# Peptides against a protein of PDB entry 3PBP: the designs that were tried, part 46

Target 1, 203 residues: chain A of PDB entry 3PBP
Amino acid sequence: LNEKDLNLILNKSLVMYESLDSTTDVIVKRNVIKQLQFVSKLHENWNSRFGKVDIQKEYRLAKVQGPFTINPFPGELYDYTATNIATILIDNGQNEIVCVSFDDGSLILLFKDLEMSMSWDVDNYVYNNSLVLIERVKLQREIKSLITLPEQLGKLYVISDNIIQQVNFMSWASTLSKCINESDLNPLAGLKFESKLEDIATI
Target 2, 203 residues: chain A of PDB entry 3PBP as posed
Amino acid sequence: LNEKDLNLILNKSLVMYESLDSTTDVIVKRNVIKQLQFVSKLHENWNSRFGKVDIQKEYRLAKVQGPFTINPFPGELYDYTATNIATILIDNGQNEIVCVSFDDGSLILLFKDLEMSMSWDVDNYVYNNSLVLIERVKLQREIKSLITLPEQLGKLYVISDNIIQQVNFMSWASTLSKSINESDLNPLAGLKFESKLEDIATI

## One batch from the design tools (peptide)

Design b1_p27_2_s2 (made by RFdiffusion4, then SolubleMPNN)
Fold by OpenDDE base, seed 5:
Structure b1_p27_2_s2 (fold): chain B 203 residues (1-203), chain A 27 residues (1-27)
Amino acid sequence: as target 1 above (203 residues)
Amino acid sequence: SEKEKIILEAVGKKAKFNAKVKEKQKE
């Protein structure tokens, strides 16, 4: 974690905090506030040796939020098990695609539309846990692992059997990124969410 | 399509959030 990352987390936490209103669930309010308090403290004590120790204790109290929901969830995947997960950057900002593989050889490419907070002092905390299905890619192979390279935007490497395949989704992710960053949704009209699959190597 | 609508809504939410974050970065 560097200063830039910390600032980003702080700003995200602030935005989440400022989004709270009278309609927000009390548990959500409390959770968001706790996160903001933690991040703020972390920011204030960034250069303090003493602060780092205390922060570690508090950090241990935070948990990753519970299960995600996928909308829409492919019905045919209900009987299959997720095997791997990867996050792929699509721009130099903070926009990402989440990929989950299944034991039927399918990959689903997902978009996280809402920012999630950590879970603080609440068991089974669930808020903003939805993922949007963008594309399903059927490889019909046993997927062993998913690999991403930070310098390669919108690319996922899939290792299955003795083959490495590349999934390139920049054909639509570039547009998606632009829409997000420019707050203009018009380019999404008519966009085809079809990734390019290419064999890279035999292993 | 329903899929398109879902994606549009999702992107819209993210765009709005990111815009707010960007504004915070200027403060």
Scores: peptide ipSAE 0.531, ipTM 0.925, DockQ to the pose 0.838
Fold by OpenDDE base, seed 1:
Structure b1_p27_2_s2 (fold): chain B 203 residues (1-203), chain A 27 residues (1-27)
Amino acid sequence: as target 1 above (203 residues)
Amino acid sequence: SEKEKIILEAVGKKAKFNAKVKEKQKE
C-alpha cells in the first residue's frame, strides 16, 4: 500500500459515502460510514511523520462480503459448484474482470458494476455484491487452478488435467475498459463478447 | 439483447462511479 493507493481507497469511500441518501438502508449507512472512518484514520496516520499505522483493532472488524449474485446466472450452472476464482486486470487502472470456474468445466467471466465496501459490524452484510455475466466459456475439463499474470492484461491461464490453456478476452475487454474510463458507452454497441481460447502447453 | 442491456447498464454504473472518483482525485 502506497500513498496513491490509499488516496484511491479514500476517494472511493468518499464517493460511496456521498451516495447515501434518505432511502439508503440504515445498515448500509452505518457500514459505509465505518469504512470511511477507518480509511480516513488510516490516511491521517499515513501522513504522520512516523509512517506507523496502528490499525490492528479496526482491521479485525473488517470482513469480506459474500456471497455474490450473478446476473444473469446461467441456468445450466445451478446444478454445479464453483471451484476457482480469479481476478484479471484489463487495464492499468481500476478495471477488472472476475472469473469463476465450475466443476462442469465452465468459466464465467464477470464484471463488477458496483463498488463493494467491506463488512464491519454486521454479520452477513450484503451490499453492492452484484456481478454481471459477460461470457461463459465451456472447457469441459476439470479445472485445477486459475492463474493470472500482472503483466498480461486480459489473459487468464487455466490449468486442467494435462493442459494449460489461455483465455484471452482483450478483444472485448479493451473496449469495455475504454467505455468505463471515458464514460462513453457507444463502443459497446455490437461488441462481441467472445474470448480466444488457446492451448499453451501440455503438462 | 437482454444481455447487452444488462452489460450496458453495468458499465454505465461503473463509469459513473469512476468519474466521481476521478473528480475526487483532482481535489
Scores: peptide ipSAE 0.534, ipTM 0.925, DockQ to the pose 0.862
Fold by OpenDDE base, seed 3:
Structure b1_p27_2_s2 (fold): chain B 203 residues (1-203), chain A 27 residues (1-27)
Amino acid sequence: as target 1 above (203 residues)
Amino acid sequence: SEKEKIILEAVGKKAKFNAKVKEKQKE
C-alpha cells in the first residue's frame, strides 16, 4: 500500500458517504461513516515507515462482509457446492471479474456492481453484497484450483485432475471495461458474453 | 433481454461510481 492507493480508498469512501441520504438505513449510515473516519485518520497520519503496521492495527476494528448474493442465481446450481473463488483483473485500473467454481464442474463469471464497505459495528453486516451473473461455463470436471496471473488480463486458469485449461473472457470484458471507464453503455448492446476455453497443458 | 438489462444496470452503476471517484481525485 502506498500513498496513491490510500488516496484512492479515501476517495471511494468519500463517494460512498456522499451517496447517503434520508432514505438510507441507519445501520448503513453508521457503517459508512465509521469507514470514512477510519480512512481519513489513516490519511492524515500517513507515515511511509509505519503505514502498513498502522493499517494492521486499525483493521482489527473491522470485519469483512458476507455472504454474497448472485443475481440471477442459476437454478441448476442450487444443489451444488461452491469449491473455489478467484478475482481476475480486466484492465489496469480497478475493474475485475469474480469467478466461482462449483462441484458439478461449472464456472460462473460474476460482476460486482456496487462498492462494499467493511463491517465496523454490526455483526453479520450485509450491504451492497450483490454480484451479477455474466456467464456460466460448464467444464464437467472436478475443479481443484483457480489461478490468475496479474499480467494476463481477463484470463483464468482452471486446474483439474490432469489438465490445465484457460478461460479467456476478454472478448466481452474489454468492452465492459471500456464502458465502465468511459461511462458509455452503448457498446454493450448486442454484446455476446461467451468466453473462450483452451487446453493449455496436461499434468 | 432481461439478462442484458441487468448487466446494463450493473455496469451503469459502476461507471457512475468510478466517475465520481475520478472527480474526487482531481480535488
Scores: peptide ipSAE 0.531, ipTM 0.924, DockQ to the pose 0.831
Fold by OpenDDE base, seed 4:
Structure b1_p27_2_s2 (fold): chain B 203 residues (1-203), chain A 27 residues (1-27)
Amino acid sequence: as target 1 above (203 residues)
Amino acid sequence: SEKEKIILEAVGKKAKFNAKVKEKQKE
């Protein structure tokens, strides 16, 4: 963790804290406060004894983990089980898409509309996992693994039945990213959320 | 469409959040 990253986390934590209100779940509120306290303390001591802080564990807990809520959930998938999950960056500003695979061979591409806090009590934490469905991709294959490459924005590699397929959703994700970063939602109008699927290799 | 509306709302929320974060970064 470098200073820039720490500052970002701090600022995010501050915004999260400031967004707390009477409707916020008590556990979520507690975790947000704890996060802010922790990060603030780290920031205060950054230029002193703490030149490098290991927060990997806590940071990982802020990643999308089950259980989560998907809205809307495709009715066809109610009888199927999620098999894999991946997070794909769509820009350098930490905007990302979440992908979940199901045992029917479907991929769902999801957007997180809420910022997640670090978990400080895993056993009792109510995860603020709200995900919005953007696209369903039906591969109709047994999906064994989902692979992402950090240097490849908006690309997901799907391994199934001796084939590697690439799902490229930058056709819409670039617009999405722009909308988020510029706070202009106009470009979303008429946007088609259709990813490109390509066979990459046989394995 | 309903789907579009949901996405729009979600993106809006994130955009607002990011904007606030950016403002904090300027401070």
Scores: peptide ipSAE 0.500, ipTM 0.918, DockQ to the pose 0.853

Design b1_p27_2_s3 (made by RFdiffusion4, then SolubleMPNN)
Fold by OpenDDE base, seed 5:
Structure b1_p27_2_s3 (fold): chain B 203 residues (1-203), chain A 27 residues (1-27)
Amino acid sequence: as target 1 above (203 residues)
Amino acid sequence: SMHEEILLKAVGKKAEFNKKVKEEEKK
């Protein structure tokens, strides 16, 4: 972690903490509090003694991982199993899309409904795990892996069979990013969530 | 549609969250 990253985590933690109310799940509430305490302590230590703190051992930033709720869940996927998951950045402000692949060859692109907190439970890694369906992409291939490149916003590489395919969703993700960053949802009206699929290479 | 409403709500929440985060950054 660098100072910028730590500050971001701290600020997120603060906002999450301030958002706690009577409707917040008890486990989530506890986790958020613990997160804030932890991050605050790290920040204090950072400012006082350390230019860099190795917190990899304790760094428990939750990744999007099961179990999670998808709304709406595609009925066609009820009988299929999720095979891979990836998170794709769509801007430099760390807005991101979640992608889950299924063994029917489908990809679903998802938006996080809730901010995730760090995991403080050994057995449970995700407390805020609500996701909203954006798009389903049918590849009709056995998806082996999902790859993202940090320098390529809104792009997902899918490895299946003997082919690498790129899913590019910046056509709509750019608008989504703008809406989020500017707090203006108007541009979402009429927006088509259709990603571009392209064959990249054979393997 | 219901789906659109759900998405809009989610995006709205994120937008608000990010706004608050930016506000915290100013402190």
Scores: peptide ipSAE 0.503, ipTM 0.916, DockQ to the pose 0.781
Fold by OpenDDE base, seed 2:
Structure b1_p27_2_s3 (fold): chain B 203 residues (1-203), chain A 27 residues (1-27)
Amino acid sequence: as target 1 above (203 residues)
Amino acid sequence: SMHEEILLKAVGKKAEFNKKVKEEEKK
């Protein structure tokens, strides 16, 4: 982590802590509290000379590892298995889209409406997020892997057995990003969530 | 649609969260 990242995590942790209420799961509460304590300690002990802080391996930044909670879940996918997952940045402010592939050849693009706390129990996933369906892209092929490039916002590369395809969703993600960053949802009205699919290379 | 409402609510939550984060940043 660099200083900027650490500060961001700290601020996020503070906001998460302040959002805790009586309806919050006890385990989530505990996790958020631990996160805030940990991050605060890191911030206090920040070494500007080295410009980095090592996080203990026992703790990890919570990230989406699978489609644990999707709302609404596409009914057509109930009988299929998730195969890959990726996170794609849509701006430089760390807004991101989650993509999950299924063995039917479908990609679902998902939005995280909540921040996940760090996992303090490596062996257990603690629910602290909701994934909202944005778009389903049907590729009708077996998806081998998903690749993202940090310098390419809103782009996902899908690798199948014989082809690499690019899914570009900046057509709507740019608007989404703007809405989030400016706290103005008006531009979402009438927005079409349709990604562009392009063949990049044959394998 | 119900789906649109769900998405809007989610985006709204994120927007508010980010706003609060920015506010914390100013402190």
Scores: peptide ipSAE 0.501, ipTM 0.916, DockQ to the pose 0.817
Fold by OpenDDE base, seed 3:
Structure b1_p27_2_s3 (fold): chain B 203 residues (1-203), chain A 27 residues (1-27)
Amino acid sequence: as target 1 above (203 residues)
Amino acid sequence: SMHEEILLKAVGKKAEFNKKVKEEEKK
């Protein structure tokens, strides 16, 4: 990461720290504090000569992975197993949608309601991953893989059998992004969360 | 609906977080 990225991580870490309270999980609290300490130290000792910091050498950045909670969890998927997970950017401000596929051919689109901290204790870390259900898309196919392209916002490519399909959710994600960035939730009223599914190619 | 409220709360939380991050950036 470069200086700009480091500054962003620092500011995020500060905000996360300030959000800690007595109800925060002990492990999460510990991780947030350690993250802030680490990032602050990096910022203070930033070496312009290299202009790059490789955090992965020492610590892992948290990513969306199990276990995590989904609210509400679709009752129809109770007996099915998640098969793939992907994260899709919806704007240049790093707002994201999480997608999880299931072995019944369903896709669920999810919103993260918590900011993740770095993983400082891998073996005992309680994942600070809470996800909110936005939409369920039923493909009724065996989903083999989920692919995203960085240059294509709000688009998910689903590989099943010999077909590649595109799920486009910018119809609602653009509004969602705007609401987040402008801190105005009014446009969400009456918004339909219905993605478009299109066949792209046959393999 | 209850589902709508859950989503609104989540989005609002993220919006507030981003706002605070921007404020920190300006300091």
Scores: peptide ipSAE 0.499, ipTM 0.916, DockQ to the pose 0.760
Fold by OpenDDE base, seed 4:
Structure b1_p27_2_s3 (fold): chain B 203 residues (1-203), chain A 27 residues (1-27)
Amino acid sequence: as target 1 above (203 residues)
Amino acid sequence: SMHEEILLKAVGKKAEFNKKVKEEEKK
């Protein structure tokens, strides 16, 4: 964790805190407050000499994983099981796409519309997470793993039995990123959310 | 469509969140 990342987390935590209202779940409120306190403490104890701060295990639990809401959930996947999850950056800022694979060979690309707070009480915490379906890609093969490369925006590598395939969704993700960053949603009208699938290598 | 509206709403929410984060960054 570098200073930039820490500041980002702090600012996110502040915004989350400021967004708390009467409709927010009590456990979520408590969790957000604890997160802000924790991050603030980290900021105070920032080692400027080394550009480091020790991150407790709670931060690792804040990753996009575990139970979350998908809206709408594809009915065709109701009887299938999720096998892998990955997060793909679409810009150099804060925007990313979540991908989940299923045992039918499907990939779903998802947009995270809520910031997930750290889990301070795993047993009692209510997840503040929501994902929206963007696209379903049908590979019709057994997906063994999902790989991302941080330097390659909007690209997901899918590993199956004998092949590595690339899913490239920058065709729409670039527009999405711009819309988010500029707070202008007009370009989303008529945008086709169709990713490009390519064979990369045989293994 | 309803699906498109859901996505737009989500994107809008994220946009607003990011805007607020940037505002906090300037403080």
Scores: peptide ipSAE 0.501, ipTM 0.916, DockQ to the pose 0.796

Design b1_p27_2_s4 (made by RFdiffusion4, then SolubleMPNN)
Fold by OpenDDE base, seed 1:
Structure b1_p27_2_s4 (fold): chain B 203 residues (1-203), chain A 27 residues (1-27)
Amino acid sequence: as target 1 above (203 residues)
Amino acid sequence: SSLEEIILQAVGKKAEFQAKVKEQQAK
């Protein structure tokens, strides 16, 4: 954790706090407030006591590994079980795609439309991370693991029993990133969400 | 399509959030 990262977390926490209203769930509200308080205190003491505090790990875990809902959920996957989850960066910022694999060999590429806060009360905090379906890729293989490389944006490596395949979704993710960063949604019109699948190696 | 609309809305929400974060960073 560096100062830049801390500032980003602080600013995100502030934005989340300011987004709270009377319709916000009480538990969510409490959690966001606690996060802001903690991060603010951390920021205040950054040069003194908390120079080596790592809160990013906990923050990341809350975002990636928490319960989530998928909208729309593919009806065909209703009877199948999720097997793996991965997060793939699509730019040098914080935009990412979430990938979930299923035991039917399907991959779903998902986008997070809500920002999650750290969980301060694990036992009582119920928050479903909202994920939007972008693409379904049918591999029809038993997926063993999902691998990502930080230096390779928009690429996911899928490991099966006998093959490593690369899923490259930068064809649409680059546009997605641009839309987010520039607050211009026009380029999304007519965009095809079709990833490229390539065999990398046989095992 | 309905799916495209959902994606558009989701991206819009994220864009708005990031814009607000950038605004905070600029202060």
Scores: peptide ipSAE 0.505, ipTM 0.921, DockQ to the pose 0.844
Fold by OpenDDE base, seed 4:
Structure b1_p27_2_s4 (fold): chain B 203 residues (1-203), chain A 27 residues (1-27)
Amino acid sequence: as target 1 above (203 residues)
Amino acid sequence: SSLEEIILQAVGKKAEFQAKVKEQQAK
């Protein structure tokens, strides 16, 4: 976590705070406020005698921590269980795709349509547990692990059986990122959400 | 498709949020 990252988290937290109104759930309000307080305190103490606090991992985990809902949820997966979850960055602005694997060998690539705050209550309340389905990739394998590399945007490594496969979704994620960053949705028109699957190694 | 519309809406929401964040950063 560097100063830039902290500032980003702070600014996001501020925006979330400012979005609170009388219709906002009490628990949501509490979590947003607590997050803002926490981040603000970190900001105040940045480079202080107490040192830097690394909250990056926790922040990322907060975005993917369940329980969550998927919209739309593929009916074919109703009888299957999620086995792994990963978050893949698609740009340097912390836009990301969430990937969930299932025991049928399916991968679903998901987009968080709303910003999520950390959960600060005992009940582990999630600000937003809604994820939007972007793509389903059927590997038809027992997925053992999902691996991401921070230097590789839009790439997910899937370990299954004796094979490592790479899922590359930058074909559409780059456009998605651009749309988000530029507030222009036009490039999404006609965009095909199909990832590239490649065998990397046999293990 | 309905899915495309859902995605479009989702991206739109995120875009709006990001825009607000950028505004906040500019302060």
Scores: peptide ipSAE 0.499, ipTM 0.920, DockQ to the pose 0.860
Fold by OpenDDE base, seed 3:
Structure b1_p27_2_s4 (fold): chain B 203 residues (1-203), chain A 27 residues (1-27)
Amino acid sequence: as target 1 above (203 residues)
Amino acid sequence: SSLEEIILQAVGKKAEFQAKVKEQQAK
């Protein structure tokens, strides 16, 4: 963690805090407040020379929030089991797509519509990991692993028994990224969410 | 479609969030 990253987290935490209202879940409110307090404290204790921060023991109890909720969930996958998960960056602004594979050979590409926060309640997990379905890709193969390369935006490598395939979704992800970064949703109208599948290598 | 609307809403939320973050960064 560097100073730039810390500042980003702080700013995100501030925005999350400011978004709290009377309709927000009590547990969510608590978590957001505690996160802001924690990050603020880190910021105050930041040593730029050494890249060190004094973390109080009490704040080490923070946890990642609970499992994801996918909306809508494809009905065809109801009886199948998720096998792998990967996160793929689509720009340098930390926008990303989440991919989940299933044992029927399907991939689902998902978008996070909510900012995740840490859970500060050890006993209570908040399931605020909402994901929106963007695309389903049917490979009809046993998927062994999902691989991403940081330098390759919008690309996912799928490893099966005898083949490595590349899923490239920059055809729509570039537009998505632009919409987010420019706060203009107009380009989304009529956008086709169809990824390109290419065989890379035979194993 | 209903799916498109869901996507639109999700992207909109993210866009708004990022815009606010940028505003905070400018302070």
Scores: peptide ipSAE 0.507, ipTM 0.921, DockQ to the pose 0.826
Fold by OpenDDE base, seed 2:
Structure b1_p27_2_s4 (fold): chain B 203 residues (1-203), chain A 27 residues (1-27)
Amino acid sequence: as target 1 above (203 residues)
Amino acid sequence: SSLEEIILQAVGKKAEFQAKVKEQQAK
């Protein structure tokens, strides 16, 4: 965690705090407040010995490992079990796609429409974890693992059976990133959310 | 499609959030 990253987290936390209103769930409010307090304290003590806390890792883990609400959830997947989860960067910022695999061989690509707060209470479900379904990729194989490479934007490597496959969704993710960064949604019109699947290697 | 509308709304929310974050960074 560098100073720039900390500032970003702080600013995000501030925005989240300012977004709190009477309709916000009590648990969400609590977590957002705690997050802001924590990050603020870290910022104040950045030059202190506590600056070595890999908060970024913990924050990322909280985002990836937390419970998710998927909307809409594919009805076909109700009877299947999630097997793996991965987060893929789509730009040099903090825009990401979440991928979840299922035991039917499906991959779902998801977008976080809300900024998730850190979970400060392990026993409490945070409702600010909304995910939107973008695409379902049916591999019809047993997915063993999901691998991402930070230097490869919008790419997911899927290990199934004896094959490594690459899922490339930059065809739509680049546009998505642009829309977010420029606050212009016009390019989304008519955009096809279809990823490219390619066999990379046989194991 | 209904799904496209959901995606559009989601991206819009994120865009707004990110814009607000940028504004905070400029303060």
Scores: peptide ipSAE 0.504, ipTM 0.921, DockQ to the pose 0.853

